# Designs tried in a protein design run: peptides against a protein of PDB entry 3OGK. Part 220

Target 1, 307 residues: chain A of PDB entry 3OGK
Amino acid sequence: ATPDRLSRRFPNLRSLKLKGKPRAAMFNLIPENWGGYVTPWVTEISNNLRQLKSVHFRRMIVSDLDLDRLAKARADDLETLKLDKCSGFTTDGLLSIVTHCRKIKTLLMEESSFSEKDGKWLHELAQHNTSLEVLNFYMTEFAKISPKDLETIARNCRSLVSVKVGDFEILELVGFFKAAANLEEFCGGSLNEDIGMPEKYMNLVFPRKLCRLGLSYMGPNEMPILFPFAAQIRKLDLLYALLETEDHCTLIQKCPNLEVLETRNVIGDRGLEVLAQYCKQLKRLRIERGADEQGMEDEEGLVSQRG

## One batch from the design tools (peptide; made by RFdiffusion4, then SolubleMPNN)

Design b1_p28_3_s3 (from b1_p28_3, 12 letters changed)
Fold by OpenDDE base, seed 3:
Structure b1_p28_3_s3 (fold): chain B 307 residues (1-307), chain A 28 residues (1-28)
Amino acid sequence: as target 1 above (307 residues)
Amino acid sequence: MEIITPEDEEKELEEMKKKVEELKKKLE
């Protein structure tokens, strides 16, 4: 579909999801000028899609100019922007979005590649937004943003229910967790084991409603921090956890209400057996091949066709 | 219960490729 055809057919479109080139391997299958750049779509949105509230770009090339145009065109009418696995923009583009779209509820940059100039975009968001419900820059590399701004967002956005972040040290997010009283989902962060301080995370207090969780680099020593509320966990993202098969078994046994599990092959057949035994409400299971599994000859850490 | 394996993801990718090819033909 072309942008112009879409606008003519659906002038009152409220939500738009565009999927670009799926993977680098498919680059040769799609013309470079087709479906890759959001520019023609942003132009059409600006001119003809005046009721659009939700925009989702997946695997698209997005420039700062595109974001600026979109921001100015939709302003406070834009409720959702998802830059899902996109590239081509900088934090200046994000700044434009949060500056002009002050009532944005969902902002996602998950797995997007961008140039980071500064942390002003998050600061601006913290200073002016009170509507945010979902903030997601999971699997991104922000080095210049402040955990304090995240805390401010949590304090000011009472409807904030889902936050996924990059590699923030979890201890720097203590203030955030305290402020985020209605938070139901958290993914990301960084748990850094310190042999000299084995209990460094034991006093970490999570939001009371937290039920969807994925802590990056969580090892068996940190895993016990989940035990007090494991019974209320409904979704676990263990893709970036540092848990072995036995650790998976231990954690799964404590999560009887688990509905969604995302993990790696390290769960093994044994972990799957435990999952089947203890998690009767499980609805979705995602098992990925870890990059590190190429070398692990341990048969026990592989999901076989028997599991 | 929905189980998504890497093999399933590959299959989905292949299906997506087919859809893209079909779309290309429609645009030609």
Scores: peptide ipSAE 0.018, ipTM 0.381, DockQ to the pose 0.394; fails the geometry check
Fold by OpenDDE base, seed 4:
Structure b1_p28_3_s3 (fold): chain B 307 residues (1-307), chain A 28 residues (1-28)
Amino acid sequence: as target 1 above (307 residues)
Amino acid sequence: MEIITPEDEEKELEEMKKKVEELKKKLE
């Protein structure tokens, strides 16, 4: 479909999701082929789609200029922006979005690649937004943003229910968790084992409503921090956890209400058996192949046809 | 490409609200 055809056919469109080519192919896109660029779509949105409040770009090339144009065109009418596995923008583009779209409820940059200039975009969001419900920059490499801004967002956005972040040291997010009283989902962070401090994370307090969780680099020593509320966990992301098969079994047994599990092949047939035995409410299971699993000699650490 | 009309969006929102309420009830 072409942008002009879309606007003519659906002048009152509220939500738009565009899927581009796979990321690997994006850099090889001929500039003349607009199929991978959001520019023509943003132009059409700006000119003709005046009721659009939700935009989802997946695997698209997005420039700062595109984001700036979109931000100014939709302003406070924009409620959702998802830059899903996109590339081509910098944090300046994000700054424009949060500056002009102050009532945005969902902001996602999951798995997007970008040039990070500063952390101003998150600071601006923290200072002016009170509407945010979902913030997701999972699997991104923001190094210049402040955990204090996340805390401020949590304090100011009472409807904040889902936050997914990059590699923040989890202890730097203590203030955030304290403030995020209504948070139901958290993914990301970084657990850094300290041999000299085995109890480093044991006093970490999570939001009371937390039921969807994925802590990056969680090992067996950190896993017990989940045990007090394991029974209320509905979704668990273990893709970036450092758990072996037996660790999976231990954790799964404590999550009888688990509905969604995302993990790696390390769960093995044994873990799947435990999952079937203890998690009767399971609805979705995602198993990915990890790079570290190629060397596992133990058959129990691999999902076979039996699982 | 996914296109959501205003009617579809309202329906989806209502379904989501209903689901959230059901989940809240289950958590009580």
Scores: peptide ipSAE 0.014, ipTM 0.280, DockQ to the pose 0.016
Fold by OpenDDE base, seed 5:
Structure b1_p28_3_s3 (fold): chain B 307 residues (1-307), chain A 28 residues (1-28)
Amino acid sequence: as target 1 above (307 residues)
Amino acid sequence: MEIITPEDEEKELEEMKKKVEELKKKLE
């Protein structure tokens, strides 16, 4: 399908999702010079898709110019932008989006690769947005953004329900958690062990409605911070947790209402048995291979040693 | 390049749910 054909067929299109190069086996089927760039699509959006409010680019090349054009073309009509595993842009592009799209509700750049120039985009978002519901820059490397801006966003955006971040020290997010009264989902952060202070994180207070959670680098010593509300956890992301098989078993047993589990193969058959025994409401299971295992990474799949 | 419709996403989700249920049965 071409952009022009799409606009002719669906001039009143509200939502658009584009997938670029698949990371897996079909990597060689899409030419680099066409199928990967959003530019022709952004041009078409700007010119002919005047009712578009939701844009999802997956595994595409997105430039700052593309983002700027999109931002100016859609302005406050843009409610959702997902840069899912995209590349080619900088934080200047993000700044343009949040500057011009003041009513954006969902902003995602999960697993995107970009050049970070500054933290202005998050600051601008914090200063002017009150509509945000979902903010997701999970598995990204932002070093120049401020946790204080996240706190401001939480305070100003009363409908904020899902926030996924990079490697913020979790203690720097205390103010954010206090402000994010309606937060249901949080992923990311960084738990850093301190041998001299084993209770470093024991006083963390999470939002009362939190039920979807993934804390990066959570080890067995930090895991108990979840126990007070483990029964309300519906989704657990353990992909970046530092838990062994037995730790998984311990945690899973405390999460009887778990619906979604994402973890690594370290869970093992034993962990899966415990999961089946204690988590009767489980609806989705994602198991990724550990980095040390040789083989093709399946994007999403069920890996069972028992078949 | 693939354009995904909401219907396609729903189908994928349903397929995933089925796989999970099958796995659960094998572990019982």
Scores: peptide ipSAE 0.014, ipTM 0.358, DockQ to the pose 0.028
Fold by OpenDDE base, seed 2:
Structure b1_p28_3_s3 (fold): chain B 307 residues (1-307), chain A 28 residues (1-28)
Amino acid sequence: as target 1 above (307 residues)
Amino acid sequence: MEIITPEDEEKELEEMKKKVEELKKKLE
């Protein structure tokens, strides 16, 4: 099926999620030969899907021109844009989106690959947006954006509830956390060990409603910063944490209300036992195999067939 | 290219929940 068939069938479509990988589409609406380019879809959105407010592209090729066209076509009607594992665009495309879509609520670029020209897109977002609820550029590489703009966004967007970022030094986000009064979810950042200041993160103040958390490079020395509010944690992303099996056990025991855990195989059977014992509200568990499996001499660091 | 429906996402979530429940039973 083609984009035109979709618009004919669903002229009042409000939400569109497209995956670039050819799978047997349940509706056979998208031919496999259309590949992963969003261009034909953006054209169709611009011409025929005038009520579309939510767009999710997954593993697709997206150009700056595509983003510019989409931005101008939907303008303030666009509430959600998710560029999930996409490629082909630059920060100029992002700038176009935030410039024209002033009421965007969700902006996601998680795991997308793009060329960074400047940090203007985040600055523009900070200057004009008051509607943002979700900002997610987790597992991306930005070097030219300012944490001050993130703070401004937090201050101006009262409904901001979820923010996922790349490798910002966590201490640079102190102002952001103070401003983000309604923040419930935070992922990313960078915790950096300093032998000279082992407690440099101990005074970090998190938003009071924070309950979904994933701090990159969090080790056992930094883990105690979570203890004051561990009881309210409902989701943990430990995929990029530097925690061993026993560290997992320690943290999990302090999170009795944990509902979602994402971690690596290092949790081991022991960690899973502790999880079962202490986390009765657990709803989802994701265990990834890490590259560290080759170096794990500890049998307890592996999830066995028991799990 | 595949169109993902909300129903598909819900099914995936349900499957994940089932796996977690099974794991809990094994560990009890």
Scores: peptide ipSAE 0.009, ipTM 0.365, DockQ to the pose 0.029; fails the geometry check

Design b1_p28_3_s4 (from b1_p28_3, 12 letters changed)
Fold by OpenDDE base, seed 4:
Structure b1_p28_3_s4 (fold): chain B 307 residues (1-307), chain A 28 residues (1-28)
Amino acid sequence: as target 1 above (307 residues)
Amino acid sequence: MEVVLPEDEEKELEEMKKEVEELEKKKK
């Protein structure tokens, strides 16, 4: 479909999702035109789609100019922006979005590749937004944003229910977790084992309503931090956890209300058996091949065709 | 067997549902 045909057919369109071509590999050089450019679509949105409040770009090339145009055209009418696995923009583009779209409820940049200039976009969001419900920059490499801004967002956005972040040290997010009283979902962060401090994370206090969780680099030593509320966990993302098969079995056994599990092949047939035994409410199961598992073809941790 | 989940969200969801159904059958 062409942008002009879309606007003619659906002049009152409120939600738009565009999908570009799939990436061959997450770490491969992104070809110049791999996803297609959003520019013609943003132009059409700006000119003819005046009721559009939700935009989802998946695997597309998005420039700062595109984001700036979109931001100015939709302003406070924009409720949702998802830059899902997109590339071509910098944090200046994000700054434009949060500056002009102050009532945005969902902001997603999950798995997007961008140039980070500064952390101003998150600071601006923290200072002016009170509407945010979902913030997701999972699997991104923001190094210049402040955990304090995330805490401020949690304090100001009472409807904040889902936050997914990059590699923040989890201890830097203590203030955020205390402020995010209504948070139901958290993914990301970074657990860094300290051999000299085995109890480093034991005193972490999670939001009371937290039921969807994925902690990056969580190993068997950190896993016990989940045990006090494991019974309320409904979704678990273990894709970036450092758990072996037996660790999976231990954790899954403690999550009887688990509905969604995302993990790696390391769960194995044994883990799947435990999952079937203890998780009667399971609705979704995602198993990915981990990069570290490419060489373990002969280990018990492989899901067989029978499993 | 390495279940390569398709990049397509709908296909991924369908595969996930099938896996869950298979797990439920094994409980019986």
Scores: peptide ipSAE 0.018, ipTM 0.398, DockQ to the pose 0.054; fails the geometry check
Fold by OpenDDE base, seed 5:
Structure b1_p28_3_s4 (fold): chain B 307 residues (1-307), chain A 28 residues (1-28)
Amino acid sequence: as target 1 above (307 residues)
Amino acid sequence: MEVVLPEDEEKELEEMKKEVEELEKKKK
């Protein structure tokens, strides 16, 4: 399909999703030349798709110039931008988006590969946005962004319900969690063991509505932080948890309302048995191979409700 | 490059998953 054909056929298009050609990526590394270029599509959006409010690029090459053009063309009409497994841009492109699209509700760059210049984009978002509902830079590497800006976003965006982040130290997100009163989903962060302070995470206070969770590097020693609200957990992302089979069994038994589980093959047959026994509301199960095993076979098993 | 219209999102997601699986099998 050509961009011009799309606009002619659907001049009032409100949402657009573009997918690049899937490629096998080792270790979730997205090459710089991953997917197709969005440039022709951004041009078409800018010129002819005046009602477009949602854009989803998946496995596409997106430049800073593309982002800048998109930002200026749609401005406050842009509600959703998803850069899903994209590459080719820098944080300058993100800065342009958040500068011009001040009413954006969903900003996603999950698993995208980019060059990080600074943390200004998150700061700008924090300073000017009050509409944000979903912020997702899960499985990305940001070293120059501030957890304080994330806290500011939580304070200013009352409708913020889902936040997925990279490797922030969880203790640096205490202020964020306190501010994010309506947060239902959190993924990412970094739990770091400290031999001198084994209980350093035990006093973490999570948002009261939190029910979808994935804490990175959560081991068996940190897992108890979930126990006070385990009964309200509906989705668990354990892909980056440091849990063994028995740890999975322990946690699963405490989550009777679990609907979605994403984990690694370490769950084993035993974990699956426990899951079947205790999680009667389970709707989706995703089991991936561990990062150490070269073959990421994503077996998404739809667990059909055995009526 | 595939343009996914809202009506075809689920179908295309499945197709993409299959393609990824096939590509991963070819690397082994």
Scores: peptide ipSAE 0.023, ipTM 0.426, DockQ to the pose 0.063; fails the geometry check
Fold by OpenDDE base, seed 2:
Structure b1_p28_3_s4 (fold): chain B 307 residues (1-307), chain A 28 residues (1-28)
Amino acid sequence: as target 1 above (307 residues)
Amino acid sequence: MEVVLPEDEEKELEEMKKEVEELEKKKK
């Protein structure tokens, strides 16, 4: 489809999802030239799609200029922006979005590759946004953003229900978790083992409504922090957890209400047996091969066992 | 380039939004 054809056919379009052509990418490496350019689409959005509230770019090349144009064209009408596995922009583009789109509810940059200039975009978001419901920069590399801004966002955005972040030290997010009273989903962070302080995470208090969780680098020593609320967990992302087969079994047994599990093949047959035994509400199971397994990149078998 | 109308992920987000709205109504 061409942008002009889309606008002519659907002048009142409220939601647009564009998917670039998938290219062979190495795990966690998005080629700079991956996908199509969003420029012609942004032009069309600006000129002819005046009711557009939601934009989802997947595997697209997005420049700062594109983001700036989009931001100015849609302003407070833009409720959702998802830059899913996109590339070509910097944090200046993100700054433009959050500056002009003050009522944005969903902002996603998951698995996007970009140049980080500063942390101003998150600061600006923290200062002015009260509408945010979903913030997702999972599997991204930010070094210049502040956890304090994330805390401010949690305090100001009462409808904030889902936050996925990069490799923030979890202890730096204590204030965030305390402020995020309505948070239901959290993914990312970084758990770092300290031989001298094995219990450094034991006092971590999670939001009371948290039921979808994925903590990066969670090992068996940190896993007990989930036990107090394991019964309310409905979704687990264990793709970046450091759990062995037996650890999976231990955790799964404590999550009888689990509906979605994403993990690696380390779960093994034993883990799957335990899952079947204890998780009667399971709806989705995703098993990925670990990066270290030299085996053929077999296609992501989403085994949706719809019973 | 494939133009896809809101997939299942957007439905999940809409469901989450509805839940948030319901929670806000209960606080009033």
Scores: peptide ipSAE 0.033, ipTM 0.465, DockQ to the pose 0.017
Fold by OpenDDE base, seed 3:
Structure b1_p28_3_s4 (fold): chain B 307 residues (1-307), chain A 28 residues (1-28)
Amino acid sequence: as target 1 above (307 residues)
Amino acid sequence: MEVVLPEDEEKELEEMKKEVEELEKKKK
């Protein structure tokens, strides 16, 4: 489909999702044509899709100019922007979005690759937005943003229900968790084991409604912080957890209401058996092969074809 | 490039639900 054909056919379109070619194909096979760039679509949105409130770009090349044009064209009418596995922009583009789209409810940059110039975009979002419901920059590398701005967002955005972040030290997010009273989902952060301070995370207080969780680098020593509310957990993202098979079994047994599990092959057949035994409400299971598992010959840590 | 319209998203969701149901049936 071409942008012009879409606008002619659907002039009152409210939401648009564009899927580009896989990144591996983008480097080798995508000619410098519109097929990988959002530019022609942004032009069409600006000119002819005046009711568009939700935009989802997946595996697309997005420039700062594209984001600036989109931001100015849709302004406070833009409710959702998802830059899903996109590339080509900088934090200046994000700044333009949050500056002009002050009523944005969903902002996603999950797995996007970008150049980080500063943390101004998150600061601007914190200063002016009160509508945010979903903030997701999971699996991204931000080094210049402030946890304090995230706390401010939590305080000001009463409808904030889902936040996924990069590698923030979890202890820096204590203020955020305290402020995010309605938060239901949290993914990311960084748990850093300290042999000299084994209880450094034991006093971590999570939002009362938290039921979808994925803590990065969570090991068996940190896992007990979940036990007080494990019965209310409905979704676990363990893709970046540092749990072995037995640790998986321990945690799963404490989550009888688990509906969605995302984990690595380390769960093994044993973990799957425990999952089947204790998690009767399970709806979705995702098992990925971890890069690290190529070398572990331990049969117990692999999901066999029999399971 | 694939353009997914809202109607298509609902269909994709339904298909995913069916796949999950089929997987659940295989576990039983």
Scores: peptide ipSAE 0.028, ipTM 0.426, DockQ to the pose 0.027

